Peptides against a protein of PDB entry 5FRP. Designs and how they scored, part 4

Target 1, 225 residues: chain A of PDB entry 5FRP
Amino acid sequence: VEWTESIPQIIATREDISKELNQALAKTFIDSDPRVRRTSVMIFNKVPVTEIWKNITNKAIYTSLLHLAREKHKEVRELCINTMAKFYSNSLNEIERTYQNKEIWEIIDTIPSTLYNLYYINDLNINEQVDSVIFEYLLPFEPDNDKRVHRLLTVLSHFDKKAFTSFFAFNARQIKISFAISKYIDFSKFLNNQESMSSSQGPIVMNKYNQTLQWLASGLSDSTK

## One batch from the design tools (peptide; aimed at target 1 N122 K162 A169)

Design b1_p9_2_s2 (made by RFdiffusion4, then SolubleMPNN; from b1_p9_2, 5 letters changed)
Fold by OpenDDE base, seed 2:
Order: sequence, then structure tokens, then C-alpha cells
Structure b1_p9_2_s2 (fold): chain B 225 residues (1-225), chain A 9 residues (1-9)
Amino acid sequence: as target 1 above (225 residues)
Amino acid sequence: LEEFKELEK
């Protein structure tokens, strides 16, 4: 643990991290202690993306980071999912594609596919987290149409077949959620009108309102679990 | 790995 905690400072201060340090760091991502794995993931959050790409040259570190997205330990998994999504976005914005970094980019370009494949675990907490990181880091709001299209094409260009299926399912769900929210608003307005509530439609709209709420709630993780 | 169940209609 203590050794791994010193690594961010070493990366920030040294121009060249030895091959031996890279090999030692790679081992910390597969350590049996979840605290060691957590501290290793935190390196990617504490060190600027440019310094990570410069100093972490061992491919096994990046591959191991991506593997932790399926970690059994909840805290390590959640941290990893946020970290890899943010790292992907920062890399696209700040790191140029060169001949020297091509092999690392081949791994980093699989991050979107890795994240979309987490939907197949069928866990509500994981699904909510993946939804969040898609909007925050993978496909953020971008008012420039050319930049938005370019980002979308970049994300899709390295998808496997399963990731494409998840992508289409996600988009279909977003449309359904939008429609349900619109109905919820309309029903709420109707139910707030006393004349409308006293009409023959009052009980019918109340039932539809309750069904809409139940449907919206069923897509959310139970915060009490 | 259970298949991603689409939200049933």
C-alpha cells in the first residue's frame, strides 16, 4: 500500500520511469488486497493524463485497469469504471496518436466497448454507473456538430458486436424514459386541476400516473440496498 | 452472464 501511494509523486517528478517500476506497478493491479488495487487505480486520477502516457509504458497496466471494471470488490469496480471513462475522454482530448503510442491506443480504444459490455451483467447499480459515465465522459454534451459526430464515430469504431447491441438498447431505453417523463408531467398537470380530477377521466389518469411512476422507479437502483 | 434484458414493453 505505502509503496503504491508514492507512485503518483514519482510519476509527476521523474521524466523516465524505469522498466522495473512499470513492472512493479503492473503487479499492484492484480494484488490480492483490494486496498492495493484501489490505490493503483487512483494513480490514474491523481496524475495528469499526459504524464500517465509518458511514464506508464507497460501495456499490462492498461489491460489490468480495464479488467478491474469486472472486479468483485464493489468499491474497486466503481472507482475503476469512473477512472477508465474519464481517462478515455482525457486521452482523446489531450493525447495525439503517434507511432510510439499506437499499441497503448489499441487498448484505450477498447474502453467504450468494455463499458457497454458491463450492461450484460444485468446489475442495476452497474447500469446506472455506466449510464452516468456515458453522458459525462464517452458521449458528453457537445454543441459543435462536427466535434459531436467525430466523437461518436471514434467511440463506435472499436465496438465489438455485443457493445453495438448494448448501444442500440441504451438509446432505445433513453427514448422510452424521455416519453415516460413527458407523460408523468402531463398527468401531474391534469391531477393538479380540480375540475379534471372531478371528471370521469380522473380515476383513469390517476392509474396511468401510478403506472408511469412505477415504470420510472423500476429502472433505478434501490438506494437502500 | 444473463443477456441484457431490454426493458419489457
Scores: peptide ipSAE 0.037, ipTM 0.695, DockQ to the pose 0.279
OpenDDE base, seeds 1, 3, 4, 5: peptide ipSAE 0.027, 0.029, 0.028, 0.028; ipTM 0.718, 0.724, 0.721, 0.721

Design b1_p9_2_s3 (made by RFdiffusion4, then SolubleMPNN; from b1_p9_2, 6 letters changed)
Fold by OpenDDE base, seed 3:
Structure b1_p9_2_s3 (fold): chain B 225 residues (1-225), chain A 9 residues (1-9)
Amino acid sequence: as target 1 above (225 residues)
Amino acid sequence: LKEFEELAK
């Protein structure tokens, strides 16, 4: 753990990280101690993306990072999912595609598929996190139309079949959630009107309001778990 | 979800 914690500073101060250091770092991602794995993932958060690409040249480190998205240890998994999504976005924004970094890009380009494939685990906590990182890092709000289209095409261009299916399912779910929210608003407005509540429709709308809330809540994970 | 959608109409 202490050794791994020193790595960010070493990367920041040294222009050339030795092959031996890369090999040693690769081993920390598969260490049996979750604290070691966590610290290894944190390197990608503490070191600028440009320095990561420059100094971390062992492809096994990147593949191991992606593998941790399905880690059994919840804290490590959650950290990994956020880290890899952010790293993907930062890489797209700051790293130029060259002949020298082609092999690493081939791995990084699979991050969107890796994330969308997590929906098939059928875990509410994972689903919420994937939803969050999609909106924050993969497909963020962008006012420029050309930039939005290019980002979307980039994300989709490396999808496997399952990722595409997951993508469409995700979008369909968003439409359904939007509909439910719209109904929630309509019912709330109705219930806020005293005359409407005193009508024959009052009890009916109240029931629908409660059902809508229950449905919306059912899609949320328990924050205590 | 389909049942919910029918109820929400």
Scores: peptide ipSAE 0.012, ipTM 0.640, DockQ to the pose 0.052
OpenDDE base, seeds 1, 2, 4, 5: peptide ipSAE 0.011, 0.010, 0.009, 0.011; ipTM 0.642, 0.603, 0.524, 0.639; seed 4 fails the geometry check

Design b1_p9_2_s4 (made by RFdiffusion4, then SolubleMPNN; from b1_p9_2, 7 letters changed)
Fold by OpenDDE base, seed 2:
Structure b1_p9_2_s4 (fold): chain B 225 residues (1-225), chain A 9 residues (1-9)
Amino acid sequence: as target 1 above (225 residues)
Amino acid sequence: LDEFKKLSE
């Protein structure tokens, strides 16, 4: 753990990281101690993306990072999912595609698929996190149409079949959620009116309101789990 | 999904 914690400083101060160090670092991602794995993931959060690409040249490190998205240890997994999504976004923004880094990009370009494939685990907590990182890092809100479309095409260009399926399902779900929220608002307005509540439609709308809330809530993870 | 369909009515 202590050794791994020293790595960010080493990367920050050294122009070139030795092959041996890269190999040693690669091993930390598969260490039996979750604390070591966690610390390893944190390297990607503590070191600028440009320095990571420059100094972390062992492909196994990136591959191992992606594998941790399915980590059994919840904390490590959650950290990994956020980290890899952010790293992907930062890489797209700051790292040029060159002949020298093409092999690493081949791995990094699979991050969107890796994330969308997590929906097949059918875990509400994971689903919620994936939803979050999609909007925050993969497909962030962008008012510039050209930039938004370009990012979308970039993300989709390396999707596997399963990821595409998840993508379409996700979008369909978002539309449904939007509709439900709209209905929630309408029902809330109705129920806030005393005259409306006293009408024959009052009980009916109340029921629909409750159903809407239940439906919306069902898509959220239990904070206690 | 079934509950959502009911909301659409």
Scores: peptide ipSAE 0.011, ipTM 0.652, DockQ to the pose 0.055
OpenDDE base, seeds 1, 3, 4, 5: peptide ipSAE 0.011, 0.011, 0.011, 0.011; ipTM 0.647, 0.639, 0.639, 0.646; seeds 1, 4 fail the geometry check

Design b1_p9_3 (made by RFdiffusion4)
Pose (drawn by RFdiffusion4):
Structure b1_p9_3 (pose): chain A 225 residues (1-225), chain P 9 residues (1-9)
Amino acid sequence: as target 1 above (225 residues)
Amino acid sequence: TELFEELDE
């Protein structure tokens, strides 16, 4: 851990080495101890994306980084998901493509598909995290009308069938969810004024809204929240 | 959850 903690500054201060470091971090990314794996992925977080792209070039680093996204260990998996997504975003907003660096890009480009494939594991927390992460770094809410799409296509550019089916299913749910929140408000407004304390639908509508709110809460990690 | 199980099948 002590050794792994020092790399970001070294990489940030010297290009003298990209050989031994690439040789070492590969082992450091698959170590038995999760602390070192965390301290390893923290590199992609602490040191700027450009210096990563310049200094570390070994194929195994990126594959291990993405590989850990499916890991049992939680603290590593979450930081991994967040990191490789923010990295994917920054790895397009700063670094162009040439004839030589494309060799590793096929990994950086399969990041969204890998991310979308996490939904298939069916975990509430992970689904929540991927949800949060995608719209934070991948498909941002800014800044304009045209580029969102221009990039959206580049995100969709490298998908497997699963990534598409899940990409679309996420969208097919959106309408059903909208049809829910809209009725949720249409039912929640029932308390604006006295419509039926026990009249028209008092004994029935309360237990439609009260039971309907559970349907939206069934997908969240903490439904009781 | 069920939808993604079906899609995975």

Design b1_p9_3_s1 (made by RFdiffusion4, then SolubleMPNN; from b1_p9_3, 5 letters changed)
Fold by OpenDDE base, seed 1:
Structure b1_p9_3_s1 (fold): chain B 225 residues (1-225), chain A 9 residues (1-9)
Amino acid sequence: as target 1 above (225 residues)
Amino acid sequence: SSLFKELSS
């Protein structure tokens, strides 16, 4: 743990870390101690993306990072999911594709697929986290149409079949949520009008309002878990 | 879902 904690500083101060250091770091990602694995993941959060790409050249490190998205230890897994999504986004924004780094990019380009595949675990907490990182890092708001399309194509270009299926399911769900929210707003406005509430439609709308709320709430995980 | 069918009517 202590050794791994020193790595961010080393990377920040050196232009090129040794092969031996890379190999040693790779081992920390598969260490039996979750604290070590956690610390290893944190390197990607503490070190600028440009420095990571420059100094971490062992493919096994990146592969292992992605693998941790499915590890049993909750804290490490959650950290990894956020980390890899952010790292993907930062890489797209800041790292040029070159001949020298193409092998690493081949791994990094699988991050979206890796994340979308987490939906198949059918864990509500994981689903919410994946939803979050998709909106924040994978497919963030982009007003420029060309940039948005380019980003989307980049994300999809390395999808496996399961990821595509998950992608469509996700979008379908979002459409439903959007519809439900729209109805919620309409119902709320209706119910807040005294004349409307006193009409024959009042009880009907109230019922629909409650159903809508229940449906929306059913998709939320318990914040205490 | 049945809910959306009802809400879309």
Scores: peptide ipSAE 0.040, ipTM 0.701, DockQ to the pose 0.048
OpenDDE base, seeds 2, 3, 4, 5: peptide ipSAE 0.040, 0.039, 0.030, 0.029; ipTM 0.696, 0.697, 0.636, 0.649; seed 5 fails the geometry check

Design b1_p9_3_s2 (made by RFdiffusion4, then SolubleMPNN; from b1_p9_3, 4 letters changed)
Fold by OpenDDE base, seed 2:
Structure b1_p9_3_s2 (fold): chain B 225 residues (1-225), chain A 9 residues (1-9)
Amino acid sequence: as target 1 above (225 residues)
Amino acid sequence: SKLFEELEK
């Protein structure tokens, strides 16, 4: 009986601890030391999504996570971008939308917009990373049409105007890249044929080949940076 | 929980 009577107090204490923990954690996301911020972001990578949603209830933490996508420290930013995309995907897959978690979902639902808005920074490295996380986490390959459409609608449902613009631009770019790659292959095959190279079209195709390569290369970031 | 383990580091 005494033990049972102590349970409410223990629960209350745990809630207090949880609140304090959340407050402390919130501070780490805005710490001046990038190592601290990095560590904070890593929590979202190391802890199961279900446990994060259960234990991290401070909205400021999620908001701060999203803000780190635009921070100056490259490593933290890159980590954050990957982390938030993955977290979004995992949340969609594993977390049910309830009345209790509605406020957190309101933040999480902005992750796609946050990511697509990064294209406006006009940084090739960031663009490549955003492209990557889109294919990996936001709009992954899904053979089931219904699931694919549902995911797409979910992603788009919270887009701002800028995100929509970026979305269309992204898709257009992908089509162009696909076309360019196709042409590259065709030109490569042509140039690999000695008879074709000796033809009057040889120099023309060579020029087109070079242009295609240049175009493709221009879209790539410096791997050394 | 894994969360606490990460916070203790």
Scores: peptide ipSAE 0.051, ipTM 0.815, DockQ to the pose 0.016
OpenDDE base, seeds 1, 3, 4, 5: peptide ipSAE 0.011, 0.028, 0.006, 0.027; ipTM 0.514, 0.573, 0.473, 0.550

Design b1_p9_3_s3 (made by RFdiffusion4, then SolubleMPNN; from b1_p9_3, 6 letters changed)
Fold by OpenDDE base, seed 3:
Structure b1_p9_3_s3 (fold): chain B 225 residues (1-225), chain A 9 residues (1-9)
Amino acid sequence: as target 1 above (225 residues)
Amino acid sequence: SEEFKKLES
């Protein structure tokens, strides 16, 4: 009887601690010090996804994480983008959708849209990073066709209009890049052949080669920025 | 541009 009477108090204490922890953690994500924000984001990298879902119950934390994707501080932003993409993928793989975690899933399901919307910032560094996390975490190569399609549909199912537009633009760009690379290779082979270079087509191909190279280079970020 | 989203301050 005494043991049973103590249980509510223990539960209450645990809930209070959990609530306080979540509240404290939520504040760290919006701290003025980028080092604090960075540390907060790192929790999602250091703690297994299952434990995150279990212990972080304040939805504001997840919302704040997503907001950091647009932070001006480069290091924090980059970390956040990688973190949320990875977290999304891990969540899809490891976390079951239940009634209890529905509200958190509603936030997590917006991660793909959040990431694709970053293309509208029109920053080459951000674009490259988003490209990377898409291939690594959001839409990774999957040899199983059914799994691949299901993942794609899952990602797309929560897109806003802007994300869809960005998605199509991304895919179109990838096709164009692939084509440009193929052209680059072909032009390079042509120019490496002495007979071909000496032909009437030599100067024309050289010009196209330079244009292709310039186009490819223009899509790359400046490492100094 | 109306389509452009800025980084958060």
Scores: peptide ipSAE 0.016, ipTM 0.546, DockQ to the pose 0.147
OpenDDE base, seeds 1, 2, 4, 5: peptide ipSAE 0.008, 0.007, 0.007, 0.007; ipTM 0.536, 0.527, 0.539, 0.520

Design b1_p9_3_s4 (made by RFdiffusion4, then SolubleMPNN; from b1_p9_3, 3 letters changed)
Fold by OpenDDE base, seed 3:
Structure b1_p9_3_s4 (fold): chain B 225 residues (1-225), chain A 9 residues (1-9)
Amino acid sequence: as target 1 above (225 residues)
Amino acid sequence: SELFKELEE
């Protein structure tokens, strides 16, 4: 753990990270101690993306990072999912595609597919986290139409069949959520009107309001779990 | 699915 914690500083101070250091770092991602794995993932958060691409040249490190998205340890998994999504976004924004880094890009380009495939695990906590990183890092709000379309095409260009299916399912779910929220607002407005509440429709709308809230809440993970 | 049908009515 202490050794791995020193790596960010070493990467920041040394121009030439030795092959030996890369090999040693690769081993930390598959260490039996989750604390070591966590510290390894944190390197991608603590070191600038440009320095990561420059100094981490062992492709096994990137492959191992992606693999941790499905590990059993919850804290490490959650950290990994956030880290890889952010790293993907930062890489798209800051790293140029060259012949020299082509092999690493081939791995990084699979991050969107890797994330969308996590929906098939059918875990509510994972689903929520994937939803979050999609909106924050994969497909963030972009007012420029050309940039938005280009980003979307980039994300989709490396999807496998399962990822595409998951993508469409995700979008369908978002439409349903939006509809439910719209109805929630309508019902709330109705219930805030005293005349409407006193009408024969008052109890009916109250029931629909409660059902809508329950449905919306059912999609949220238990923060205690 | 049933909720949405009821809400559309």
Scores: peptide ipSAE 0.026, ipTM 0.639, DockQ to the pose 0.048
OpenDDE base, seeds 1, 2, 4, 5: peptide ipSAE 0.017, 0.017, 0.018, 0.025; ipTM 0.583, 0.587, 0.588, 0.623; seeds 1, 2 fail the geometry check

Design b1_p9_4 (made by RFdiffusion4)
Pose (drawn by RFdiffusion4):
Parts: C-alpha cells; sequence; structure tokens
Structure b1_p9_4 (pose): chain A 225 residues (1-225), chain P 9 residues (1-9)
C-alpha cells in the first residue's frame, strides 16, 4: 500500500519510467489484498487523465480496472465504477485518436457497455450507482442540444447486444415510470383540499396511492427511505 | 425489476 500510494506523484513528476511501473501496477491491480487494489484504482482518480494516457500503457491495467467492476468486494467495485466512468468522460474530452493510441481505446470504448451490463446483475445499490454514474459522466445533462447526441452516438458506438437491450429497456421503463409519477402527483394532490375523507374514494384511493408508492420504491435499495 | 432484467438475460 505504501508503495502504491506513491505512484501518482511519481507519474505526475517523472516520465523516466513507464516500463517498470506498467510491469508493477499490473500485479498491484490483481493483488489479493483489496487495499492495494483500491490504492491502485485511486491512480486513475488522483493523477490527471492525460498523464495516465501518457505514462501507463500496459493492456492489463485497463482490463483489470474494468474487471474489478464486477467484483464481490463492495468498496473496490463502487470506486471502480465511478472512476472508470469519470475516466471515460475525461478520456474523450481531452485525448484525441491517432494511429498508435487506438490500440488501447477498444477498452476505453467498451466502458459504457460494461457499465450497462451491470444492470443484469440485478442489485439495487449497483443499479442506483450506475444510474447515478451514467448521467454524471457519460451522458451528461450539458451543455447543448447537438453534442449530447454527437457523444451519445459515440457512447452507443461500441455496444454488445446486451448493452442495447438494456439501454432500450431502461428507456422502456421510463414511460411507465412517468405514467406513475404523474399519477402519483394526481393522487398526491388529493390532499390539496377535502375531496373524500371517506366519501367518493376515501376508503379505496388512499390504498391505491399508498400501495402505488411502493411500486416506485421497489426498485430502490432503501425502500423504507 | 430484477425479474425483467433476468428475462432479458
Amino acid sequence: as target 1 above (225 residues)
Amino acid sequence: DSEFYEELE
């Protein structure tokens, strides 16, 4: 851990080495101890994306980084998901493509598909995290009308069938969710004024709204929240 | 939600 903690500054201060470091971090990314794996992925977080792209070039680093996204260990997996997504965003907003660096890009480009494939594991927390992460770094809410799409295509550019089916299913759910929140408000407004304390639908509508709110809460990690 | 994604898988 002590050794792994020092790399970001070294990489940030010296290009003298990209050989031994690439040789070492590969082992450091698959170590038995999760502390070192976390301290390893923290590199992609602490040191700027450009210096990563310049200094570390070994194929195994990126594959291990993405590989850990499916890991049992939680603290590593979450930081991994967030990191490789923010990295994917920054790894397009700063670094162009040439004839030589494309060799590794086929990994950076399979990041969104890998991210979308996490939904298939069916975990509430992970689904929530991927949800949070995608709209934070991948498909941002800014800044304009045209580029969102221009990049949306580049995100969709490297998908497997699963990534597409899940990408669309996430969208198919959106309408059904909208049809829910809209009725949720249409039912929640029932308390704007006295419509039916026990009249028209008092004994029935309360237990439609009260039971309907559970449907939206069934997908969240903490439904009681 | 989990059953839906299981079917897709």

Design b1_p9_4_s1 (made by RFdiffusion4, then SolubleMPNN; from b1_p9_4, 6 letters changed)
Fold by OpenDDE base, seed 3:
Structure b1_p9_4_s1 (fold): chain B 225 residues (1-225), chain A 9 residues (1-9)
Amino acid sequence: as target 1 above (225 residues)
Amino acid sequence: LSEELKKLS
């Protein structure tokens, strides 16, 4: 009987602690110190996804996490982008959709849109990172056709108009890059042949090679920045 | 905070 009477207090205390923790954590995501924000983001990397969903119930935390994807501090932003993409993937794999977690899922389901919308910033470093996380976490290679299609449909089902536009642009760019690489290889093979180089086509192919190389290079971020 | 969160889990 005494044990049973203590349970409500324990539950209440735990809820209070959880609430206080959530409130405190929410504040850290908007802290002026980038180190604090970084540490907060790292929680999502250090704690299993199932525990995150269980213990972090404040919507503001998830919303704030998503906002950090556009923050000015490069390191925090980069960490956030990787973290949110991974968290999204892990959530899809490990967290069931229930009535209780519906509101959090509504936020998490916007992660793909949030990421694709980063392309509109027109920053090469951001673009490269977004490219990377798309292939690693959002739309990973999946040999199972059904799983692959379902994942794709899941990702697209919550896109806003801008995200869709970005998605199509991204895909078009990938095709163009693939084509350019193919041409680069062909030109390289041609130029490696002495007979071909001495032909009338030699200078023409050299020019095309250089143009292709320049085009490919223009899509790469400056490693010095 | 991460450690505290783990303890609450």
Scores: peptide ipSAE 0.026, ipTM 0.700, DockQ to the pose 0.015
OpenDDE base, seeds 1, 2, 4, 5: peptide ipSAE 0.007, 0.008, 0.007, 0.017; ipTM 0.522, 0.557, 0.548, 0.571

Design b1_p9_4_s2 (made by RFdiffusion4, then SolubleMPNN; from b1_p9_4, 6 letters changed)
Fold by OpenDDE base, seed 3:
Structure b1_p9_4_s2 (fold): chain B 225 residues (1-225), chain A 9 residues (1-9)
Amino acid sequence: as target 1 above (225 residues)
Amino acid sequence: LSEELNKLA
């Protein structure tokens, strides 16, 4: 009986502590020191997704996490992009949608849109990273057709107009890249044949080969930046 | 902070 009477106080105290902790954590995401921001992002990598959802209930934390995707500090930004993508994937896999967590899900469901909107920054390094996290976390390979389609529909269901446009552009680019790679292979085979190289088509194919390489290379970020 | 979160879990 005494134990039961103490439970409300314990719960109240725990809630207060949790609230204070959440408020403190929210401030760290907007700290002027990038090291602090980095550490805050790392919480989402170090703590299991189920525990994050239980303990982090302040919406501002999740919103702030998403904002760091456009961070000026490169390392923090890159970490954030990977973290939020992974967190999204883990959440979809492990967290049930309930009435209690609905408000958090409303934010988390915008992660795909947030990521696709990064393409509008027109930064090759960011583009490459977004490409990577899309295939790794957002739309991973799934052999089960129903699961794959369901994931796709889930991702798209919360897209804004800009994200949809970016999505279509991305897909179009992938098709073009695939085509270019196919042509690269064909041209390479042609150029590796001595008889073909000595033909009248040799110089023409060489030019097309070079153009294809240039086009493929133009989509790659400078590794020195 | 991560450790504190784990303790609260």
Scores: peptide ipSAE 0.020, ipTM 0.613, DockQ to the pose 0.015
OpenDDE base, seeds 1, 2, 4, 5: peptide ipSAE 0.016, 0.011, 0.011, 0.010; ipTM 0.576, 0.647, 0.644, 0.640

Design b1_p9_4_s3 (made by RFdiffusion4, then SolubleMPNN; from b1_p9_4, 6 letters changed)
Fold by OpenDDE base, seed 1:
Formats: C-alpha cells, structure tokens, sequence
Structure b1_p9_4_s3 (fold): chain B 225 residues (1-225), chain A 9 residues (1-9)
C-alpha cells in the first residue's frame, strides 16, 4: 500500500519510469489486499492522463484496471468504474493516437464495452453507477453535432455483441423514463388543479400518478445500501 | 515493491 501510494509522486517527477516499476505496479492491481488494489486505481485519479500515458507503458496495468470493474470488493469496484470512465474520456480528449501507443489504445477503447457489460450483473447499484458514468464521461452532452457523432461512433466502434445489446436496452429504458417523467408532470399538474381533482377523472389520475411514481422509483437503487 | 522504489530514488 505504501509503495503504491508513492507512485503518483514518482510519475509526476520523473519522465522515465523504469520497466521494473511498471512491472511492480502491474502486480499491485492483482494484489490480494483490496487496499493495495484501491491505491493502484487511485493512481489514475491522481496523475494527469498525459503523464499516465507517458509513464505507464505496461499494457497489463490497463488490462488489470479494466478487470477490477468486476471484482468482489465493492469500494474498489466502484472506484474502478468511475476511474476508467473518466480516464477513457480524458484519453479521448487529450491523447493522440500514435503507433507507439496503439496497443494501449486497443485496451482503452474497450472501456465502453467493459462498462456496458456491467449491466448483465443485474445489480441496481452498478446499473446506476454505469448510467452515471455514461452521461458524465462516455457520452456527455455535446452541442456540436459532428463532435457528438464522432464520439458516439468512437464508443460504438469497439462494442462487442453484448455491449450493443446493453446499449440498445439502455436507450430504450431512457425513452421509457422520459415518457414516465412527462406523464408524472402532466399528472402532477392535473392533481394540482382543484377543478380537475373534483372531476370524475380525479381518482383515475391519482392512481396513474402513483403508478408512475412507483415505476420511476423501482429503477432507483437504495441510497442507504 | 519496496526494493523497486528504492531503485528509483
């Protein structure tokens, strides 16, 4: 743990990280101690993306990072999911694709698939987290049409079959949620009107309102867990 | 790991 905690500083101060250091770092990602693994993931959060790409050259490190998205330790997993999504986005924005880093890019380009495949775990907390990182890092709001399309194509270009399936399912769900929210608003407006509430439709709309709320809530994870 | 760190100092 202590060793791994020192790595961000080393990367920040040195331009030439030894092969041995990379090899040692690679081992920390598969360490039996979750604290070590956590600290390893934190390197990607503490060090600028440009410095990571420059100094972390062992592809096994990146591969191992992606694998942690499915590990048993909740804290490490959650940290990893956020970290890899952010790292992906930052890499797309800041790292040029070259012949030297192509092998690393081949791994990094699989991050979207890795994330979308997490939906198959069928865990509400994981699903919520993946939803969040998709909107924050993978497919952020972009008003420029060309940039938005290019980002989308980049994300999709490395999807496996399962990721595509998850992608479409996700989008379908978003449409449903949007519709439900729209109905929620309509019902709320109706119920806020005294004349409407006194009408024969009052009880009917109230029931629909409650059903809509229940449906919306059912898709949310328990924040207390 | 500690040994590797020492080599970098």
Amino acid sequence: as target 1 above (225 residues)
Amino acid sequence: LSKELEKLK
Scores: peptide ipSAE 0.012, ipTM 0.526, DockQ to the pose 0.012
OpenDDE base, seeds 2, 3, 4, 5: peptide ipSAE 0.008, 0.008, 0.011, 0.007; ipTM 0.590, 0.591, 0.517, 0.541

Design b1_p9_4_s4 (made by RFdiffusion4, then SolubleMPNN; from b1_p9_4, 5 letters changed)
Fold by OpenDDE base, seed 5:
Structure b1_p9_4_s4 (fold): chain B 225 residues (1-225), chain A 9 residues (1-9)
Amino acid sequence: as target 1 above (225 residues)
Amino acid sequence: LSEELKELS
């Protein structure tokens, strides 16, 4: 743990990290201690993306990072999911595609697919997190149409079949959620009006309101777990 | 789920 904690500073100060150091770092991602794995993931959060690309040259580190997204340890997994999504976004924004970094990009370009494949685990907590990182990092709001389309195409261009299917399922779900939220708003407005509540439609709308809430809640993770 | 949403319309 202590050794791994020192790595961010080393990467920040050294322009060329030895092959041996990279190999040692790679081992920390598969360490039996989740604290070590967590610390390893944090390197990607603490070190600027440009420095990571420059100094982390061992492919195994990147592949191991991606694998941690499916780890059993909740905290490490959650950290990994956020980290890899952010790293992907930062890489797209800051790292030029060159011949020299092609092999690393081949791995990084699979991050969206890796994330979308997490939906198949059928865990509500994971689903919520993936939803979040998609909107925050993978497909962020972009007012420029060309940039938005380009980002979308970039994300999709490396999807496997499962990820692509998951993408469509996700979008379909979002439409449904949007509809439900719209109804929730409408019903809430109605129920907030005393005259409306006293009408014959009052009980009907109340019932629909409750159903809407139940439906929305069913898609949310248990905060106690 | 789709059927439930239809009932909300």
Scores: peptide ipSAE 0.020, ipTM 0.717, DockQ to the pose 0.059
OpenDDE base, seeds 1, 2, 3, 4: peptide ipSAE 0.020, 0.020, 0.020, 0.020; ipTM 0.717, 0.718, 0.721, 0.717

Design b1_p9_5 (made by RFdiffusion4)
Pose (drawn by RFdiffusion4):
Structure b1_p9_5 (pose): chain A 225 residues (1-225), chain P 9 residues (1-9)
Amino acid sequence: as target 1 above (225 residues)
Amino acid sequence: SLNEFFESF
């Protein structure tokens, strides 16, 4: 850990080495101890994306980084998901493509599909995290009308069938969710004024809204929240 | 119910 903690500054201060470091971090990314794996993925977080793209070039680093996204260990997996997504975003907003660096890009480009494939594991927390992460770094809410799409296509550019089916299923749910929140408000407004304390639908509508709110809460990690 | 679609895979 002590050794792994020093790399970001070294990389940030010297290009003298990209050989031994690439040789070492590969082992450091698959170590048995999760602390070092975390401290390893923290590199992609602490040191700027450009210096990463310049200094570390070994194929195994990125594959291990993305590989850990499916890991049992939680603290490593979450930081991994967030990191490789913010990295994917920054890895397009700063670094162009040439004849030589494309060799590794096929990994940076399969990041969104890998991210979308995490939904198939069916974990509430992970689904929540991927949800949060995608709209934070991948498909941002800014800044304009045209580029969102221009990049949306580049995100969609490297998908497997699963990524597409899940990409669309996420969208197919959106309408059903909208049809729910809209009725949720249409039912929640019932308390604006006295419509039915026990009249028209008092004994029935309360237990439609009260039971309907559970449907939306069934997908969240903490439904009681 | 939300997980049913993804369980099929």

